# Peptides against a protein of PDB entry 2FGR, part 56

Target 1, 331 residues: chain A of PDB entry 2FGR
Amino acid sequence: SSVTLFGIVDTNVAYVNKDAAGDSRYGLGTSGASTSRLGLRGTEDLGGGLKAGFWLEGEIFGDDGNASGFNFKRRSTVSLSGNFGEVRLGRDLVPTSQKLTSYDLFSATGIGPFMGFRNWAAGQGADDNGIRANNLISYYTPNFGGFNAGFGYAFDEKQTIGTADSVGRYIGGYVAYDNGPLSASLGLAQQKTAVGGLATDRDEITLGASYNFGVAKLSGLLQQTKFKRDIGGDIKTNSYMLGASAPVGGVGEVKLQYALYDQKAIDSKAHQITLGYVHNLSKRTALYGNLAFLKNKDASTLGLQAKGVYAGGVQAGESQTGVQVGIRHAF

## One batch from the design tools (peptide; made by RFdiffusion4, then SolubleMPNN)

Design b1_p12_3_s2 (from b1_p12_3, 7 letters changed)
Fold by OpenDDE base, seed 1:
Structure b1_p12_3_s2 (fold): chain B 331 residues (1-331), chain A 12 residues (1-12)
Amino acid sequence: as target 1 above (331 residues)
Amino acid sequence: SELLEKALAWAN
């Protein structure tokens, strides 16, 4: 049996050259290399290969000391695991995001990550970015000669927004092959939500793959997100990502990642390119720097996610440059 | 996609 207190404090100085008004923003931001967090986790050996587990994790905002409060919205699960795999009950990453974000070389945080897991349609559900869900039951298989899978279902509990009466329902899963240097996955998910008070389905399909050559790693994602509305056309986005990382000496890592977001509903594309460097001062402490460029075309208004400084959009067709320099400490 | 729609129809 074990109980572990764990966390990450990641704080940076961040800059973006344009906000929605065309003005620069700068200051102290959070979670540039890893999401800052505080958590408790543990396991109990129940005998016979069966274990109970718990995991409680919330986000830390070092710039303001969690002025808006602390919660366990990152993860709040109880689980049973064994030779059959793992069953989890509680708020968590949905299986699709848990697996498919693993191909993001920027760890789904800061100004460099793949931004495909997004609320593309002003969905009114709390988790319309497809990342987490309330009231979630998840199951993860063991690894069978490389093959593995995860499945999840989240209850809507008759939550309503406008005329939508099943908001928050999630069903999804992935199949994967993880063997040595190779990883490949296919994920499918649907969430029930509302747009403009009307029932909407958020459908998502994602393909991911990576290969670790030792001297470098390549990773890629292909994703389609579709908000199917009862009134009005579907809001579809095709997102693509290709990234490479390499160790530098014995203490550093350099990362380069490109993403394309083809926003079909507005017939507009956005291009994101990010260069990142992490310098390990120790096993637990690192310095890092990120440099990101986001080019919006036509009606696209996407912005880089400099958490704690500026995470909003820009004017249509404008480009944005972002920088983060920070410290990450794990405990 | 058609594939996604078929899969979701099965799951729902």
Scores: peptide ipSAE 0.006, ipTM 0.429, DockQ to the pose 0.013
Fold by OpenDDE base, seed 5:
Structure b1_p12_3_s2 (fold): chain B 331 residues (1-331), chain A 12 residues (1-12)
Amino acid sequence: as target 1 above (331 residues)
Amino acid sequence: SELLEKALAWAN
């Protein structure tokens, strides 16, 4: 058997020019390039190609030393793996997010990431952003000539909110083709939740693709999230992302990503453009900088996610500029 | 968008 302690400490100086009051915010933030984390993982060979595994991972907040505590909400799984693939039991990324966020060149972190995986409807479920789930069983296939898939089901355990039952139930999965420079995936998911105390289905479809040209990588996402409410109509968001990254000077990487969030329920769009640069000082340590622009139109109030500094919204129709400069260290 | 809606409807 093996046990590995691992982690990332990513801390930055961050600035946003507008908060909900129109004031600037600045300070020390976390997780600008990668989510800061502490984890343990390991495997046991059970013979015959069968392995047992565990994975425990929690988020680290370097700016305040985890003042609100530490947990393993990022991942807490036990697994069996073999020639059949991998079965996981426990809280984890749901299969759809695990696969489809991989096309985000900003790794779903900081002020530049694709923000489509979001609670668009003030859903009352704990994980209505579609990223993780409690009580999850997941299965991941092996890769067969590029083709692979993942499936998941999360038990609601009769959780209720208002008149809504089955809150927290997740069912979803993806199919993918990963071969050489090409990756493409289609993900589908439904999560049971509540909005305003009423049963709501969060339906999600995501298409992702990337191609590594060697000199540069292109990546894209197409997503629709729909909160199907009994009263008030559906809350639908179409999200689009296109990004490019390229190595610079052998030790750096530049990233440019654009995203559009078409928020149908409020007939409003938001445009996000982020320029990022990572400079590797070593295999484990990097300096980075992100510059993001978010333009909200009409009733849109989206804000950049400068974690640890300001991650709230802005006034309707206002634009926001964000900057992060930080250090990432992996161990 | 319409294609996505159809896919979701099929998946549900």
Scores: peptide ipSAE 0.007, ipTM 0.482, DockQ to the pose 0.013
Fold by OpenDDE base, seed 2:
Structure b1_p12_3_s2 (fold): chain B 331 residues (1-331), chain A 12 residues (1-12)
Amino acid sequence: as target 1 above (331 residues)
Amino acid sequence: SELLEKALAWAN
C-alpha cells in the first residue's frame, strides 16, 4: 500500500475594479491558477488486478489560514479499481463536472475560468452549481480505443426544502473520446433542487472538445443549464467558451479564453475574456498573472471570482476588470 | 486518461 500527501498553495494579490456597490476591491486572494488544496491519497494492491484506493482532499485558504475550518469537501472517496474501471463512493466532482471542466484552460479556478457550472437560479441546494455532490457513487470506465465514460448517482437521503423533496439527488454521466491530441465529450446531468421552496430540476447538457496542435491548444465548451420550475417558467442559460493556450519558451504558458453566458430568463448576456500567463520557476513552483474582463449587459450581474478578495456580483449592466498576480506551489 | 488525471489534479 501507498499513501501520498499532496497539495497546492496558491496565493495571489488580486484586484477588481467594481463590487456590488461600484467600488474597487483588492487584497490577498487564493487559488488564482489552481485551487489551493491539501490531500491524502493512496492505493492498495489487492491482487488479481484489483486495487483499493482512497482520496481525501480539502481546500486551503492561504490568505486566512482556513479560518472557517478545514474539511474534505473537495473529495472524500474510497474506490475499487481494476480492468473494469473505477468505482468511487463519497463526495466528489460529479462525473459531468470532472470531465467537462477539463476543457477549461483556467482549471475551473481564479478569475478566468468558464463559469457555466453555476447556480443560475438561486437554487437552494448545496451543490446547485453542478460541480460536486454528496452521497455520490461514481463509475468510470477504462479507456478503450479512446472511448471512455463516467456515470454517477447521488442519493438525496430524503432532504427537503419547502415542498421540494429529493433535494440533492444527482444522476448524470458523460461519454468521451480521448486519443492523442483530440478530446471530445458529451455530458448530461439532472439534479433535484428547490427554488423558492418549490421543486426544481437542474438539467445540464455540456459538449466539450479540445485539440492540441503542439504549438497551441484549442478548447471549447457548449453548455445549457436549465432550472425547470413548476411555477414561474424555466431559468435557462446557454454558456459558450473558446480558449487557446500555448507554451512559451519552454518555461511558460499563455492562455486566452472567451466565454459568453446567455441568460435567457433575464434576456441578458455576459461576456468574459481572460488573458493568463504562467511562468514555471520549477516543476512545482510557478508565478502567474491573470487579466480578466467581464462585460454584463442589461440585467446581468455576474462577477469575476477573485476568491479571497471579492467573488460577488456587480450592478446590472456593469463591467468588471480583474487582475491576479500570484505564486503557485505544489507539493 | 491523462485528461482525467489533469482534471483531478487541477480542476476546482
Scores: peptide ipSAE 0.008, ipTM 0.389, DockQ to the pose 0.046
Fold by OpenDDE base, seed 3:
Structure b1_p12_3_s2 (fold): chain B 331 residues (1-331), chain A 12 residues (1-12)
Amino acid sequence: as target 1 above (331 residues)
Amino acid sequence: SELLEKALAWAN
């Protein structure tokens, strides 16, 4: 049996040139390269190839010392694992998010990530970005000659919002092929939620792939998110991502990623391009810089996620430039 | 997989 204390403190200086009023914002932000966190995890060998595990992890906000408190909302699981794979009970990344975000070269963090895993419709559910779920049971298979899969179900526990029932129910999973330099995955998910107090299904389909050429890695995502409303029509977004990364001088990594968000309900597109660099000072400490451009067309109001500084939208049709420079330390 | 571990470690 073992217990490990672990964490990351990632803090940056961040700037965005436009907020919702058209003014610049700057200051000290968090989680620009990796999400800052504090966690406990452990494993017990039960014999015969069976292991029990636990994982408790919460987000750290270094800029304000967790002024809003600390919790284990990142992950709070107990698990059994063995030759059959792994079963997890508790709040966690949903299987679709856990697998498909792995193709995001910015690791779903900072101002550069693929932003497809989003609440596109002012959904009123707690996790309408499709990333995590409460009351979750997950199962992950072993890797069988490259083939692997994950499945999850989250109980709604009769949660209601307005006239919507079954709020918080999740069902989803992925199938994947991971072998050597190649990874490819297909994910499907549905969450029950509410929009304007009315029952809404959040349907998500995501295709991801990457290939590591050694000298560089190429990665891509195709996603459709659809909030299916009984009244008012569907809110559909098609999201596309293409990225490349390469090692630099044995101590650094450069990343370039482009994403397109085609927001069908408002017939408006947003284009995101991000350049990132990570410089490893050690195995545990890195310096990093991100430069992101977000171009909104027509009625689009998307904003870059400079956590701790500004993560809101901009005026319709406005472009936003963001910069983060920071330190990441893992322990 | 390595990708799964990275997702677990770095995803939001």
Scores: peptide ipSAE 0.008, ipTM 0.387, DockQ to the pose 0.046; fails the geometry check

Design b1_p12_3_s3 (from b1_p12_3, 7 letters changed)
Fold by OpenDDE base, seed 1:
Structure b1_p12_3_s3 (fold): chain B 331 residues (1-331), chain A 12 residues (1-12)
Amino acid sequence: as target 1 above (331 residues)
Amino acid sequence: SELLEKALAWAS
């Protein structure tokens, strides 16, 4: 058996040139290259190829020392694994986000990540961004000649909001092919939530693929998110991402990623372009810089997610520039 | 390094 204490402290200086009032924001932010975290994990060999595991992980906010507290909302699972794969019980990434976010070259954090996994419709559920779920059971298959899959179900436990009585229910999964330099995945998910106190389904379809050429990696995502409402019509967003990364020398990595968010309900698009660089000082410590441009068209009000500094929207049709420069340390 | 690699594969 083993127990490991682990974590990442990632803190940056961040700047965005526009907030909702058109003013700049700057300060000390968190999680620009990787989400800052503290965790405990361990395994127990039960014999016969069976293992038990646990994983407890919470987010760290280095800028204020977790003034709002600490919890294990990132992951709190117990698991069994073996030749059959892995079963997990507890709050975790849902299988769809766990797999499909892996194609995001900015690791789903900072000002540069793919922002498709989002609450596009003012959903009132706690996890209406489609990233994690409470009360989750997950199963992940082994890899069979490249083919693998993951499935999950989260119980709603009769959680109610307004007239909705199944809030928090999740069902979803992915199928994937991972072989050498190639990865490709298809994910499907549905969550039950509420919008304006009325029952709403959040449906999500995501296709991802990447290819590692050694000298560079290409990655892409295609996603549709649809909040199906009984009244007011569907809120549909089509999100697209294309990115490239390359090692620089023996100690650096450069990343360039473009995303398009076609917000159908408001007939408005947003374009995101991010340039990132990571410089490894060691295997555990890196310096990094991100430069992001977000262009909103028409009624779009999206903002870059400079966590700890400013993560709100901007005025409709405005563009936003963001910068993060920081230190990432893993232990 | 292994920890970092695993952590980077997970969404925030």
Scores: peptide ipSAE 0.000, ipTM 0.350, DockQ to the pose 0.061
Fold by OpenDDE base, seed 5:
Structure b1_p12_3_s3 (fold): chain B 331 residues (1-331), chain A 12 residues (1-12)
Amino acid sequence: as target 1 above (331 residues)
Amino acid sequence: SELLEKALAWAS
């Protein structure tokens, strides 16, 4: 048996030129390159190729010392694994997000990530961004010649919001091909939630692919999210992402990523472009900088996610520029 | 976008 304590502390100086009032925000932020975290994990060999595992992980906010507390909302799972794959019980990334966010070159963190995994419809469920779920059972297959899959189901436990029942129920999964430099995945998910107190299904389909050419990596995402509402029509967003990364010398990495969010319900688009650089001082410590530009058109009000500084929206049709410069340390 | 929508509709 083993128990490992692990974590990341990632803290940055961040700036955005516009908030919801049109004013600039700046200060010390968190999780610019990687999400800051503290976790414990371990395994026990049960014999016969069977292993038990646990994983407890929570987010760390270095800027305020976790003033709002600490929890294990990132992951709190117990698992069994073996030749059959892995079964997990507990709050975790849902299989779709776990796999499909892997194509985000900014690792779903900071001001540069793909923001498609979002609550686009003011959903009232706790996890209407499609990233994690409570009461989750997940199964992950082994990798067979590149082919692999993951499936998940989250119990709603009769949670209700307004007239909506089954809130928090998740069903989803992905199929993937991971072989050498190539990765490709298709994910499908449905989550039951509420909007305006009315039952709403959050449907999600995501296609991702990446290829590592050695000298550079290309990655892409295609996603549709649809909040199917009984009243008011569907809220549909088509999100697109294309990114490239390349090593710079022996110790650096540059990343460039573009995303388009076509928000159909408001007939408005947002364009995001981010340039990032990571400089590894060691295996565990890095300096990084991110520069992001978000252009909202028409009624779009999206904002860059400068966590710890400002992660809210902007005025409709306004553009936002964000900068993060920080230190990431892993232990 | 339209092509994606059609593809997604078919795949879902």
Scores: peptide ipSAE 0.006, ipTM 0.479, DockQ to the pose 0.013
Fold by OpenDDE base, seed 3:
Formats: structure tokens, sequence, C-alpha cells
Structure b1_p12_3_s3 (fold): chain B 331 residues (1-331), chain A 12 residues (1-12)
């Protein structure tokens, strides 16, 4: 058996020109290029092609030294793997987010990522952004000539909020084709939650695709999230993303990504455009910079996620500019 | 290992 300690410390200086009051915010932030983390993992060969595994991973907040504590909420799994694929038990990325976020060129991190995986409806569930789940069982197939899939189910364990039952239940999965430069996936998921103390289903459908041309990579996402409420009507958001990345000088990478969030319940759109650059000083250490613009129309109040500095909304119809410059170190 | 024990203590 083996046990590996691993992690990332990513800290930045960040600025946003507008908060909810219209004032600027700036300071030291975290996780601008990669999410800062500390983890333990290991495997045991059981013979016959069967392996046992464990993975424990928590987020690090370098700006305040984890003042709010440390936990393994990023991942806490035990697994069996072999020719049949992999079965995981424990909190983890749900299969849909694990696969479909891979098309986000900003890796669901910092001020530039695709923000479609979001709680669009003031859902009261712990994971109403559709990213992770407690009490999760997951299964991932091997790759069969490019074709692969993942499935997951999370138990609600009779959790209630208000009059809503089954809170936290997740069912979802994806099918994908990954072969050489091409990747394409379809994901479907449903989570049970509550809005205003009333039962609500969070339905999600996501299409993703990417192609690596060698000199550049193109990536795209199409997503619909729908919070189906018994009273008050559905809260629906259509999210679109298109991005490109290219290596620069053998040691750098430039990224450009655009996203559109069509928020149907408030008949309002938000436009996001982000330019990013990563400069590798080594295999483990990088410098990076992100520049993001978020334009809200009409009643939209979305804000960029400058973690550690400001991640709240802005006034309706206002635009926000964000900057991050930082260091990422992996160990 | 000692390192593992320290990590577990910190995480708890």
Amino acid sequence: as target 1 above (331 residues)
Amino acid sequence: SELLEKALAWAS
C-alpha cells in the first residue's frame, strides 16, 4: 500500500471595481488558477486486477490560514477499481460536474470560469450549485474505444427543509466520447432541494465539447438549469460558453473564454469575458494573471468570484471588472 | 507516519 500527501497553494492579489454598494474591493485572495488544497490518497493492490483506494481532500485558504477550519469536503472517498471501472463511496464531485467542468478552460476556478454550475434560485440545499454531493455512490466506466460514462446517486437520508423532504438526493450521469483530440459529453442530473421552505427539483442538462488542434484548443458548453417549484413557477437559466486556449513560448498558456447567462425568471442576461495567462516557472510553480469583465443587463446582479476578496453580486444592470495576479505552487 | 498523524490532527 502507498500513501501520498499532495496539495496546491494558490494565492493572489485581486481587485474588483464594484461590489453591491458600487465600491471597489481589493486584497489578497485564494485559488485564482487552481483551487488551493491539501490531500491524502493511496491505493492497495488486492490482486487479480482489483485495487482499493482512498482519497481525502480539503480546501486551503492561504489568505487567512483556514480561519474557518479544515475539512475534507472536496473529496472523501473509498473506492474499488479494476477492469470494470471504478466505484466510489463518499462525498465527491458528482459525475456530471466532474465531466462537464473539464470543458471549462479556467477549470471552474477564479474569476474566469464558467459559472453555470450555480445555485440560481436561492436553493437551501448545501450543494445546490450541482458540483458535489454528500452520501454519494459513483460509478465510472472504463474507456471503450472512446466511449465512457459515469453515474451517481446520493442518498437524502430523510433530510428536510421546511415542508420539503428528500433534500440532498441526487441522481445523475453522463455519456462521453473521448478520443485523441476530440472530447464530447452529455450530462443529466436532478437534485432535490428547497426554495422558501418548499420542495424544489433542480434539473440540469449540459452538453460539452472540445477539440485540440495542437496549436490551440477550442471548448464549448451548453447548459440549462431549472429549479422546478410547486408554487411560483420555474426558475430557468440557459448558459453558454465558448473558449480558446493556446500554448505560448513553450512555458506559457493564454486563455480566452466567453459565457452568456440567460436568466429567464428575471428576463435578464449577463455576459462574461475573461482573458487569462499562466506562466510556468517549473512543473510545480506558476505565475498567473486573469482579467475578467462581467456585464449585467436589466435585473441581472451577477458578480465575479474573487475568492477571499469579494464574491458577491453587484447592483442590477451594473458591469464588473476583475483582476487576479498570483502564484500557484503544487506539491 | 509522523507526518500522517500531524495531518490527521490538523484536519480534526
Scores: peptide ipSAE 0.000, ipTM 0.297, DockQ to the pose 0.179
Fold by OpenDDE base, seed 2:
Structure b1_p12_3_s3 (fold): chain B 331 residues (1-331), chain A 12 residues (1-12)
Amino acid sequence: as target 1 above (331 residues)
Amino acid sequence: SELLEKALAWAS
């Protein structure tokens, strides 16, 4: 058996030129290149190729020392694995987000990531962004000839909000092909939630692909999220992402990523473009910088996610510029 | 506003 303590501390100086009042915000932020975390994990060999495992992981906020507390809401699983793959019990990334966020060149964190995994409809469920779920059972296949898949189900446990009585139920999965320089995936998910106290289905379909040319990597995402409401019509968002990355001088990496968020319910679009650079000082320590521009059209009020400084929206139709410069250290 | 709430509800 083994037990490992691990983590990442990622802290930055961040700036955004506009908040909801039109004022600039700046200060010390967290998780600009990778999400800061503290975790415990371990395995036990049970013989015959069977292993037991556990994983406990929580987010770290270096700017205030976790003033609001620490928990294991990132992941809290027990598992069995072997030739059949892996079964997990407990709160975790849902299979769709675990796989499809891997195509985001900004690792689903900071001011540059694909922001499609979002609560687009003021859903009242705790995890209406489609990233994680409580009470989750998940299964992941081995990779055989490039093909792999993951499936998950989360129990609602009769959670009610207003007249909705199945809040938190999740069902979803993905199929993928990962072989050499090529990766491609299709994910489908449905989550039960509530909007305005009424039962609502959050449906999600996501396509992702990447190809590593050695000198550069290309990556893309196509996503549709639809909150199906009984009253008021559907809230649909189509999100698109295209990115490229390349190694620089053997110690660095440059990234450029564009995303479009077509918010159908408000007939408004937002455009995001981000330039990032990571400089490795060692295997464990890196410096990084991100520069992001977000252009909202019409009624769109999206904001860049400068965690620890400002992660709120802006006034309708306003543009926002963000900068992060920081240190990432892994242990 | 509902619109503002939507804009604030990003994944973390």
Scores: peptide ipSAE 0.000, ipTM 0.379, DockQ to the pose 0.024; fails the geometry check

